# Peptides against a protein of PDB entry 3PBP, part 66

Target 1, 203 residues: chain A of PDB entry 3PBP
Amino acid sequence: LNEKDLNLILNKSLVMYESLDSTTDVIVKRNVIKQLQFVSKLHENWNSRFGKVDIQKEYRLAKVQGPFTINPFPGELYDYTATNIATILIDNGQNEIVCVSFDDGSLILLFKDLEMSMSWDVDNYVYNNSLVLIERVKLQREIKSLITLPEQLGKLYVISDNIIQQVNFMSWASTLSKCINESDLNPLAGLKFESKLEDIATI
Target 2, 203 residues: chain A of PDB entry 3PBP as posed
Amino acid sequence: LNEKDLNLILNKSLVMYESLDSTTDVIVKRNVIKQLQFVSKLHENWNSRFGKVDIQKEYRLAKVQGPFTINPFPGELYDYTATNIATILIDNGQNEIVCVSFDDGSLILLFKDLEMSMSWDVDNYVYNNSLVLIERVKLQREIKSLITLPEQLGKLYVISDNIIQQVNFMSWASTLSKSINESDLNPLAGLKFESKLEDIATI

## One batch from the design tools (peptide; made by RFdiffusion4, then SolubleMPNN)

Design b2_p10_4_s4 (from b2_p10_4, 3 letters changed)
Fold by OpenDDE base, seed 1:
Structure b2_p10_4_s4 (fold): chain B 203 residues (1-203), chain A 10 residues (1-10)
Amino acid sequence: as target 1 above (203 residues)
Amino acid sequence: LLDFLIEKLK
């Protein structure tokens, strides 16, 4: 955690707080308020010289976020089980794609379009828990592991029994990154969400 | 890359 990251978290928490209204669920209000209180205290206690902050014990007991939903969920995957998960950076900021593999050999590429607060008060906090399905890649292989390299934007390496494959989605992820950064989704209109699959090595 | 991947397979 650095000052830039802390400021980003504070800004996100402020935006969430400002989005609250009379129609917002009380559980959501409590979580968002508690998050803003936490981040504000964290910012006040920030030691820039040492990059240290003291976190009160009560905030260290945050609950796990989720469960998450995938929308739309491919109907065929109801019969299968998720096996691996990875996050892939698409730019030098903080924009990420989430990838989940299934035991049918499918990869789903997902985007979190809404910011979700930490769960501070209740179990199973599910406000803004949706992930958008961007692409399904069918490998027709048993997927053993997913590997990402931080220096390689928009690339996922899939390891099977006999092969390593690269999934490259920068053809569309570069446009997505631009849309997020510019707050304009118009360039996504008519964009094909088709990743490139390449064999890297036989093992 | 290959060496890295091999290491991760262990």
Scores: peptide ipSAE 0.031, ipTM 0.592, DockQ to the pose 0.019
Fold by OpenDDE base, seed 2:
Structure b2_p10_4_s4 (fold): chain B 203 residues (1-203), chain A 10 residues (1-10)
Amino acid sequence: as target 1 above (203 residues)
Amino acid sequence: LLDFLIEKLK
C-alpha cells in the first residue's frame, strides 16, 4: 500500500458512496458507508515516511466477499471442478483479468465489470458479485499451476506435467483496458476475444 | 518453478 493506492481506494469508495440513493439496499448502504469510513480513517492516519497505517480493531474483522457468479457459465463445466485461480494485470493501473482453471483442461478468463465493496457488516455479501466470461481456452491438459509475472501484462503461464504454455490475451485486453480507463465500452463491440497460446518450454 | 520460468523468459 502506498499513497497513490490509498488515494485510488478513497476515490473508489467516494464514487460508491455517491451512487447510493433511496432505492439502494440497506445492506449495500451499510457496507459502502463502512468502507468509506474505513478508508477515510486510513487516509487520516497515513504515515508517508514509513508507508504504514494503523488499522482499528473494528475494521480488522472484514468478512469474505462472495459467493461470486460467472456469466455466462459454460454448461459443460458444471461436471468439472475448478483447480486453480490467478489474477493477471492488463495495465499499470488496477485493471485485471481473473483466470480459473478446470480439471477438464479449460481456462476461463473473467472480468469483474462491477465494483464491489469489502464486506464489513454481513456474511455472504453478494452485491455486484458477478464475473463476466470473456473467453474459454481449452488446453486439454491437467493444469498444475498458474503463474503470472508482474512485468508481463496480459500474460498467463500455465504449467502442466510436461509443458509450460503462455496464454497471451493482450490482443483484446489492451482494448479492454482502454475502454475501462476511458469509461467507454463501445470499442469492445465486435472485438475478437481470442488469446494466443504458445509453448514456452518442455519440462 | 517461478525461478525456472524467469530464467527461460530472459
Scores: peptide ipSAE 0.029, ipTM 0.691, DockQ to the pose 0.019
Fold by OpenDDE base, seed 3:
Structure b2_p10_4_s4 (fold): chain B 203 residues (1-203), chain A 10 residues (1-10)
Amino acid sequence: as target 1 above (203 residues)
Amino acid sequence: LLDFLIEKLK
């Protein structure tokens, strides 16, 4: 955590708060308000010299977020089991893609298009719990693990029995990053969501 | 990169 990250989460929390209206569910209002209060206090208590913050006891009782949904969920994958998960940064901010592998050899690339607050007082807080399916990559092999390198944006390394493969999705993720950062969805029109798969090494 | 990947495979 650094000052830049703290400012970013504060801004996100403010945007969530500003989105609240008279029609918003009471549970959502409570969580978003508490989120903003937490982040604001965190910002106020930030010690930039030591990179430390004091977290008040009342905020230490946050619960698990989720469950999550995937939209659309590929019908073929209902009969299969998820095996691995990874998060891949697509820019130097906080924009990221979630990747999930399945035991049929599929990789799904997911985007969280909606912001979700922490769960502060309820179990199974599911407001804005949807992930958007961007791409499905089919590998004809068993996926053992997923690896990411922090310095390599939009790259996922897939480890199978005898091969390490790179999935590179920056062809579309750079555009997605721009759309998010500029709050303009127009560049997504006509964009092909096709990642590049390359063999890196034999194991 | 390879060294890192190998380390993660162990």
Scores: peptide ipSAE 0.027, ipTM 0.619, DockQ to the pose 0.019
Fold by OpenDDE base, seed 5:
Structure b2_p10_4_s4 (fold): chain B 203 residues (1-203), chain A 10 residues (1-10)
Amino acid sequence: as target 1 above (203 residues)
Amino acid sequence: LLDFLIEKLK
């Protein structure tokens, strides 16, 4: 964690707080407020030289976020089990794609379209827990592992029994990154969400 | 294994 990241988290927490209204669920309000309180205290007590801050005990007992939903979820995947998960950077900021593999050889590429707070008070905190399905890639092989390289934006390496394949989704992810960063969704119109598959090595 | 993969993937 650096000062830039801390500022970003603070800004996100402020935006979440400002989005609260009279119709917002009480549990959401509590979590968002506690999020803002935590981040604000973190920011106030930030030691830039050491990247250290004292965290009060009450904030050390945060709960697990989720569960998450995938929308739309491919119906055929109900019969299969998720095997791996990875996050792939699509720009030099903070925009990421979430990839989940299944034991049928499918990869789903997901985007978290909404920000959510940490879970501070309750288990099963499910506000803004939706992931948008962007693409399903069918590899039709057993996926052993997912590998990402931080220096390679929008690339996922899939290891199976005998082959390493690259999934390159920068054809659409570059546009998505631009849309997010510029807060303009117009370039998404007519965009094809088709990743490129390439065999990298036989193993 | 990871180092080997990274080297091959670069």
Scores: peptide ipSAE 0.025, ipTM 0.631, DockQ to the pose 0.019

Design b2_p10_5_s1 (from b2_p10_5, 4 letters changed)
Fold by OpenDDE base, seed 2:
Structure b2_p10_5_s1 (fold): chain B 203 residues (1-203), chain A 10 residues (1-10)
Amino acid sequence: as target 1 above (203 residues)
Amino acid sequence: SLGETLLKLY
């Protein structure tokens, strides 16, 4: 965590707070308000010299977020188990894709649709918990691990029994990043969500 | 939302 990241979290928390209205669920209001209070206090206690913040005890008891939903969820994957998860940056901001592998050799690439606060008051906080399926990649092999490199945007390395493969989704992720950053969804029309798979090394 | 737009592509 650095000052820039903290400021970004603060801004996000403010935007979430500003989105609250009289029709917003009380649980959501509580979580968003507590989120803003937490981040504001963190900002007040930020020590830039040491790159650290003091977290008050009451905020250390945050609860688990989720469960999450994946939409649409591939019907075939109901019979399989998720094995690995990774997050991949698609730009130098904070836009990211979530990747989940399954024991059938599938990779699903997911987008977090809406911002979600930390869970402060309740377990199973589910507001804005939807992930959007972008692409399913079938590798037809046992996936041992997922690796990302910070300097390589929109790239995922998949380690299997005897091979390392690269999944490169920048063909569409660059457009997606632009859409997010510019708040313009028009470029998504006609976009093909097809990643490139390349063998990198045999092991 | 962006997610809703993406879902419409299916």
Scores: peptide ipSAE 0.065, ipTM 0.685, DockQ to the pose 0.866
Fold by OpenDDE base, seed 5:
Structure b2_p10_5_s1 (fold): chain B 203 residues (1-203), chain A 10 residues (1-10)
Amino acid sequence: as target 1 above (203 residues)
Amino acid sequence: SLGETLLKLY
């Protein structure tokens, strides 16, 4: 965690707080408020020289976020189990794609549409927990691991028993990044969400 | 939202 990241989290927390209204669920309000309180205190007590912050016990007891949903969820995957998860940066502005692998050899590329606070008070905090399906890549092999390299935007390395494959989704992710950053969704019209698959090495 | 827009592309 650095000062830039802390500022980003603070700004996100403020935006979430400002989005609260009379129709917002009480549990959501509590979590968003506690999120903002935590981040604000964190920011206030930030020591940039040591990267040290004193965190009160109440905030150290944060609970697990989720469950998450995938929309639309491919019907075929109901019979299979998720095996790996990775996050892949698509730009230098911290926009990312979430990738989930399944034991049928599928990769699901997902976008987190909405910001989600930490879960502070309740288990199974489920506000803004939807992930949007962008693409399904069918590898039809056992996926052992997913590897990302921070210096390689929009690239995922898939390791199987005898092969390393690269999934490159920058063909569409560059446009998506632009849409997010410019707050203009028009370029998504007609965009083809098809990643490139390349064999990198046999192992 | 972006997600809603993406969903409309299906």
Scores: peptide ipSAE 0.073, ipTM 0.696, DockQ to the pose 0.869
Fold by OpenDDE base, seed 1:
Formats: C-alpha cells, structure tokens, sequence
Structure b2_p10_5_s1 (fold): chain B 203 residues (1-203), chain A 10 residues (1-10)
C-alpha cells in the first residue's frame, strides 16, 4: 500500500458515496458511509515516510465480504465443487481477473464489474457482489493448485497430477485492460475470449 | 457497464 493506492481507494469510496440516493438500501448506505469514513481517516493519518497508518480498532472488525454471484453460472458446474481460487493481474495497474477451479477440471475466468465496499456492520454484505463469467476453460484432469507469477501478466499456471500447464489469456485481457483504462468498450465487439493452454512441464 | 457488455455476449 502506497500513497497512490490510498488516493485511488479514496476516489473509489467517494464515487460510491456520491452514488447514494433516497432509494439506496439502508445497509448499503451504512457500509458505503463507513467505508468513506475509514478511507478518509486512513488518508489523513498516512505517514508517507514510513508507509504506516494507524487504524482504529473499530475498523479492524470488518466482516467477511460475500457471498458472491457468478453470472452466468455454468449449469454443469452446479454438480461440482470449487477447489482453488487465484487472482491474476492483467496490467501494471490493478485490473485483475479472478480464476476459480472446480473438481471437474474446469477453470472459470471472472471479472469483477462493480466496486464493493468492505462489510462493516453486517454479515453477508452482498451489494455489488456480482462476478462476470468471461471464459470457461475445461481441463480433463484434477487440478491440485493454481499458481501466479507477479511478473507474468495474464498467465495462470495450473498444477495437476504429473503436469504443469499455462493458461494465457492475454489475447483478450490486453484488450479488456485497454477498455477499462480508456473507458471505451468498443474494442470488445467481436473479441474472442479464448485463452491459450500450453504444457510447460511434466512432473 | 463492462459487465453488462460482457453479458450481452451470451
């Protein structure tokens, strides 16, 4: 966490706050307001020299976020269980893809569309908890673990019995990153969301 | 939103 990150979080929290109106759910209002209060205090108390901030005890008692929804959720996966989760950077900013594996050998690549505050007051805070399904990659093997390397954007390593495979989704993730950063969705038209799967090593 | 746009691909 650095000053730039704090400013970004503050801006996001302000945007969320400004989106509140008379029709907004009371739980959402409470969480967004408390989020802004927390971030504002963090920013105020930030010591850039030491990269430190004092956090009051009351804000350290945040609740677990979720549950999350996946849209659309592949009907076939209702019969299976999620096994691993990983987050993969797609640019040098903070745009990320979430990957979830299932015990059928499926990988789903997900994008978080909307910003969500921390859960402060209630359990199961569910506002803006939707993840968008981008791609399902089917591996015909049991997935043991998911590995990411920070220096390798848009790449996921899948470890299975006796094999390491790389999933490379930069073919579409570079365009997605551009769309996000430039606030222009036009380049998504006609884009194929198909990742490349390559064998890296036999174990 | 981006999510809405992505969902339209289905």
Amino acid sequence: as target 1 above (203 residues)
Amino acid sequence: SLGETLLKLY
Scores: peptide ipSAE 0.064, ipTM 0.686, DockQ to the pose 0.866
Fold by OpenDDE base, seed 3:
Structure b2_p10_5_s1 (fold): chain B 203 residues (1-203), chain A 10 residues (1-10)
Amino acid sequence: as target 1 above (203 residues)
Amino acid sequence: SLGETLLKLY
């Protein structure tokens, strides 16, 4: 965590707070307000010299977020089990793709559409918990591990029994990043969500 | 939303 990241989190929390209205569920309002209070206090207590923040005890009692849903969920994957999860940055503004592997050798690339607050007061807090399926990549092999490199945007390394493969999705992720950052969805028209798969090494 | 737009592209 650095000052830039903290400012980004604060801005996101403010936008989320500003999205509240008279029709918003009371539990959602409470969690979003608590989120903003938490981040605001973090910002106030930020020590840039040491990169440290003192977190009050009341905010250390946050609960687990989720469950999450995937839309659309591939019908074939109902019979299989998720094996690995990774997050991959697509830009320097902390936009990311979530990747989940399954024991059929599939990778699903997911986008978190809407911002979700932390769960503060209630168990099983569910709001804005949908992930959007962007792409399914079928590797037809057992996936042992998923690796990401911080300086390699839009790249995922998949480790199987005897091979390391790179999944590169910057062909579409660069456009997606632009759409998010500029709040313009027009560039999505005609975009193909097809990642490039390359063999990197035999192991 | 962006997600809704993405879903319409299927």
Scores: peptide ipSAE 0.072, ipTM 0.691, DockQ to the pose 0.828

Design b2_p10_5_s2 (from b2_p10_5, 3 letters changed)
Fold by OpenDDE base, seed 1:
Structure b2_p10_5_s2 (fold): chain B 203 residues (1-203), chain A 10 residues (1-10)
Amino acid sequence: as target 1 above (203 residues)
Amino acid sequence: SLGDKLLELY
């Protein structure tokens, strides 16, 4: 965590707070307010020289985020189990794709649509937990591991029994990144969400 | 949202 990241988190928390209205669920309001309070205090107490912050004990009791939903969830995958998860950067602005593998050899590429707050006082807090399915890649092999390299945007390495494959989704992820950063969805029209698979090495 | 737009592609 650095000052830039902290500012980003603060801005996100402010946007969430400003989205609250009289129709917002009370539990959501409470969690968003606590989120903003925490981040604001974190920002106030930030020591830029040492990259340290004093965090009050109460805020350290935040709960695990989730569960998440996937929309749409492929019907075929209801009979299979998720095996691995990875996040892949698609630009230098920290936009990410989430990848989940299944024991049928499928990879699903997901986008986090909305911002979520941390879970605070309420157990099982769930809000803005939807992941959008972008692409399903069928490898038809057992996936042992997913590896990402920070210097390689929009690339995922899939390790199976005897082969390493690269999944390259920059063909569409570059456009997606642009849409996010420019707040313009027009370039999504006619975009094909098809990743490229390449064999990298036999192991 | 962007997600909504993506869902429209299905």
Scores: peptide ipSAE 0.035, ipTM 0.628, DockQ to the pose 0.864
Fold by OpenDDE base, seed 5:
Structure b2_p10_5_s2 (fold): chain B 203 residues (1-203), chain A 10 residues (1-10)
Amino acid sequence: as target 1 above (203 residues)
Amino acid sequence: SLGDKLLELY
């Protein structure tokens, strides 16, 4: 079921791509291409690296709310493949950060924008499928797994060949949570999006 | 939007 659903998302992304022509806005073109690349990379790794349980949650999000575009998308990551995905709670109100890992050892931390950011002129269709890049963390190692603990807000555990590392992004996520909950964006001014990386265990 | 505000930080 999950593979079929991912195929559906891929097909939708392909249809969107095929709808592009010379008259399509450059921003739209870029967004559609980024979306297709993202979904294609996920599809490529589906059978090899994604466990059924964690992907189902993101899949449900993708099925209901996807496909997604990432803005901005780091250009260097176009040459690499997405390896893992996780959703991390940042508060008790169910605000979440999406994390995607790549085979270059990068983690991208993403926020789901609730406002419609893309419109297709042909159908006057506006779809809310934007993910905003908040931070890129470069681990420079092969990432085998991403683990989250529901009781630990704003923390991600990264498993590689010989080490478990914790990424703690509550330094900025607490402020972000407040901004969302209070509908006040002023506290974002001057906020640094720098997560803390800590070695937890050698394995 | 919050997304737009975040993008302004780049």
Scores: peptide ipSAE 0.032, ipTM 0.582, DockQ to the pose 0.799
Fold by OpenDDE base, seed 2:
Structure b2_p10_5_s2 (fold): chain B 203 residues (1-203), chain A 10 residues (1-10)
Amino acid sequence: as target 1 above (203 residues)
Amino acid sequence: SLGDKLLELY
């Protein structure tokens, strides 16, 4: 985490706070407010020289986010188990795709639809936990590992038995990134969500 | 939302 990243998180937390209204659930309000307070305190205590922050004990009680809902979830995958997870950046901002592999050799590419806050006070806090299915890629291999390279946007490397494959989804992810950044969904019309699969190496 | 729009494509 650097100052730029912290500012980004702060801005994100502010946007979430500003979205609150009188109809917002009390638990959601409390959670968003606590996040904003945390990030604000973090910013105040930021030591840019060393990239360090003193975190007050009260804020160390944050909980893990989840569970998540995948929509639509492929019915065929109900009988299979997730094996790996990776997050892939699609631009130099903060937009990312979540990839989950399954033991049937499938990859699902997912988009986080709505902004999530950290879970603070409430165990099992669930809000804006939907992941949208973009694409299912069937590799028909046992997936051993998922690797991403920070300098390679929209690329996922899949390690299976005897092969490394690249999944390149920038064909659609560049458009998706633009849609997100510009808040214009029109370019999604007619977009084909088809990633390119390429064999990189045999092992 | 963007997700809703994506879902409309199915």
Scores: peptide ipSAE 0.033, ipTM 0.620, DockQ to the pose 0.857
Fold by OpenDDE base, seed 3:
Structure b2_p10_5_s2 (fold): chain B 203 residues (1-203), chain A 10 residues (1-10)
Amino acid sequence: as target 1 above (203 residues)
Amino acid sequence: SLGDKLLELY
């Protein structure tokens, strides 16, 4: 965590707060407000020289987020088990794709549609927990691990028994990033969500 | 939402 990252988190928390209205559930309001308060205090108390911040004890009681849902969930995958998860940055603004592998050799590329606050005082707090399926890539092999490199945007390395493959989804992720950052969805029209698969090495 | 728009592309 650095000052830039903290500023990004603060901005996200502010946007989330600003999305609240009179119809928003009271529990949601409470959690979003607590989120903003927490991040604001972090920002206020940030020591840039040491990369440290004092966190008040009350904010250390945050709970695990989830569960999450995937929409649409591929029907074929109901009978299979998820094996690996990875997060891939698509730009320098911290937009990211979530990738999950399954034991059928499938990769699913997912987008977190809505911002989720941390869970604070409420047990089993669930809000904005939907992931959107963008693409399914079928590798037809056992996936052992998923590797990402922070300097390589929109690239995922898939390690199987005898091969390392690169999945490159920047063909569509660059457009998606632009849509997110500019709050304009028009460029998505006619976009094909097809990643490029390349063999990198035999092992 | 962006997710809704993405779903419309299916």
Scores: peptide ipSAE 0.035, ipTM 0.629, DockQ to the pose 0.825

Design b2_p10_5_s3 (from b2_p10_5 with K7L S10Y)
Fold by OpenDDE base, seed 2:
Structure b2_p10_5_s3 (fold): chain B 203 residues (1-203), chain A 10 residues (1-10)
Amino acid sequence: as target 1 above (203 residues)
Amino acid sequence: SLGEKLLELY
């Protein structure tokens, strides 16, 4: 975490706070406010020289985010178990795709469409928990591991028993990134969500 | 939302 990243998180937290209104659920309000307070205090106490911050004990009680829903969830995958998860950056602005593998050899590429705050005092906090299915890639092999390289945007390496494969989704992810950053969804019309699969090495 | 728009493409 650096100052730039902290500023980004602060801005996100502010945007979430500004989205609150009289109709917002009390639990949501409380959670968003706590996040903003946390990030604000974090920013105030930031030691740029050492990249260190003193975190008050009260904020150490943050909970894990989730559960999430996948929309639409492929009906065929109800009979299978998720095996691996990875997050892949698609730009330098922290837009990311979530990838989940299944024991049938499928990969699903997912987008977090709504900003979700950290969970604080409430157990099982569920708000903006939807993941949107973008693409399903069928590899027809047992997936052992998912690897991402920070310098390679929109690329996922899949390790199976005898092969390493690259999934490259920048063909559509570049457009998606632009849509997000510019708040213009028009370029999504007619976009094909088809990733390129390439064999990289035989293990 | 972007997610809603993506869902409309299905």
Scores: peptide ipSAE 0.036, ipTM 0.633, DockQ to the pose 0.853
Fold by OpenDDE base, seed 1:
Structure b2_p10_5_s3 (fold): chain B 203 residues (1-203), chain A 10 residues (1-10)
Amino acid sequence: as target 1 above (203 residues)
Amino acid sequence: SLGEKLLELY
């Protein structure tokens, strides 16, 4: 965590807070308010010289985020089990794609649509937990692991028994990144969400 | 939202 990251978190928390109204669920209001309070205190106590902050014990008891939903979920995958998860950066602004593998050899590429707060007071707090399916890549092999390299945007390495393959989704992720950063969704029209598969090495 | 727009592509 650095000052830039802290400012980003603060901005996100402020936007979430400003979205609250009289129709918002009480549990959501409570969690968003606590999120903003935590981040505000974090910002106030930030030591830029050492990159350190004192965090009160109460805020250290935040719960695990999730569960998540995937929309749409491929019907065929109901019979299979998720095996690996990875997060891949698509730009230098920290926009990310989530990848999940399944034991049928499928990869699903997902986008986090909405911002969520940490879970504070309520166990299993779930809000804005929807992941949008962008692409399903069928490798038809057992996936052992998923590897990402921070210096390689929009690339995922898939390790199977005998082969390492690269999944390159920058063909569409560059456009997606632009849409996010410019707040213009028009370039998504007609975009083909098809990643490129390349064999990297035999193992 | 972006997600809604993506869903429209299905």
Scores: peptide ipSAE 0.044, ipTM 0.642, DockQ to the pose 0.867
Fold by OpenDDE base, seed 3:
Structure b2_p10_5_s3 (fold): chain B 203 residues (1-203), chain A 10 residues (1-10)
Amino acid sequence: as target 1 above (203 residues)
Amino acid sequence: SLGEKLLELY
C-alpha cells in the first residue's frame, strides 16, 4: 500500500458515502459510514516516509465480505465446481476484472459493477455483491492455476497439465476502463467481448 | 450502472 493507493481507496469510500440517501438501508448506511471513517483515519495518519499507519482496534474487527452473485450465471456451470480465482488489473487506476475457473475447463471473466464496503457490525453483510459476466472462455482442459503479472494489464496466464496459455482481453478491457474512468458508457456500444487465447509454452 | 449496460449487450 502506498499513498496513491490510499488516496484511491479514500476516493472510492467517498463515492460510496455520497451514494447514500434517505432510502438507503440503515445497516448499509452504518457500514458505508464506518468504511469512510476508517479510510479517512488511515489517510490522516498515513506516514508516507515509512509506508505505515496506525489502525485503531475497532477497525481491525472487520468481517468477511460476501457472498457474491454472478449475473448471468451460465446454466451449464451449475453442475461444475469453481477451481481458481484471480483478479486482473485493466488499468493503472486499479480497475480490475475477476476471473473464475471451473473444472469443465471454463473461465468466466467478471466485472464488479458496484462498490462494496467492508462488513463491520453485521455478520454476513451483503450489499452490492453482484458480479457481471462479461465473457466465458472455454479451454476444455483441466485448469491447475491462474497467474497474473502486475505489469501486464488485461492478461491472464492459465496453467494446465501440459501447457501455459495467455488470455488477453485488452481488446475490450481498454474500452471498459475508459468507460469506468470517464463515467461514459457510450463506447460500449457494439463492443465485442472476445478475448485472445495464445499458447505460451508447453510444460 | 455499468453492469446494467453490459447486460443489455447480451
Scores: peptide ipSAE 0.040, ipTM 0.641, DockQ to the pose 0.827
Fold by OpenDDE base, seed 4:
Parts: C-alpha cells; sequence; structure tokens
Structure b2_p10_5_s3 (fold): chain B 203 residues (1-203), chain A 10 residues (1-10)
C-alpha cells in the first residue's frame, strides 16, 4: 500500500458514502460509514516516510466479505468446483477483472459491478455483491494456479501440469476500461468478449 | 450500471 493507493481507497469509500440516502438500509449505512471512518483514519495516520499506517483495534475486527453472486452463472459449471481465483488489473486506474477457475478447466472472467464495503458488525454482510460474467474460457485441462503480473495489464497466466498459458483479454478490456473511466457505455455496443490464448512455455 | 449493460449484451 502506498499513498496513491490509499487515496484511491479513500475516494472509493467517499463515493460509497455519498451514495447513501434515506432509503438505504440501516445495516448498509452502518457498514459504509464504518468503512469511510476506517479509511479516513488510515489516511490520517499514514506515515509516508515509512509506508506505514496505524490501525485501531476496532477496525482489525472486520469480518469477511460476501457471499458474492455471479450473473449469469453457466449452468454446466454447477457440477464443477471452483479451484482458483485471481484479480487482474485492466488499466493503471486500478480497474480489475476477477477470474475464477473450475476443475473442468474453465475460466470465468467477471466484472465487479459495484463497490463493496468491508463487513464490520454483521456476519455475512451482503451489499453490492454482484459479479457479472463477461467471458468463459475453456482450457480443458487441470488448472493448478493463476498468476498475474501488475505490470502486465489484462493478462492472466494459467499454470497446468505441463504448460503455462497466457490469457490476454485486452482486446475487450481496454474498451471496458474506457467505459468505466469515462462513464460512457456506448463503446460496449458490438464489442466481442473473446480473449486470446497463447502457449508461453511447456513444463 | 455497467454490469446491467453487460448483461444486456447476452
Amino acid sequence: as target 1 above (203 residues)
Amino acid sequence: SLGEKLLELY
């Protein structure tokens, strides 16, 4: 975590807070407020010289987020088990795609539609938990691990027993990034969500 | 939302 990242998290937390209104559920309000308070205190206690932040005990007691939903979920994957998860940056503004692998050799690429706060008081806090399916990539092999490199936008490395493959989704992710950053959805019209698969190395 | 728009593309 650096100062830039902290500022980004603060801004996201502020946006979530600003989205609250009189119709927002009390539990949601409470969690979003706690999120903002947490991040604000982090920012206040940021030591730029040492790259450290002091966290009060109360905020270290945050609970796990989730569950998440995937829409649409491929029906054929109900019979299979998720094996790995990775998050891939698609731009320098920290927009991300979530990837989940399954034991059938499938990868699903997911978009996190809305920002989610941490869970502070309630077990299994659920708000803005929707993930949107963008693409399913069928590798038809056992996926052992998923690797991402921060300097390589829109690229996922898939490791199997005998091969390393690269999934490159920048063909559509660049457009998606633009849509997010500019708040303009028009470029999505006619966009093909087809990633490129390349063999990198044989093991 | 962007997610809603993505869903419309299916």
Scores: peptide ipSAE 0.043, ipTM 0.648, DockQ to the pose 0.866

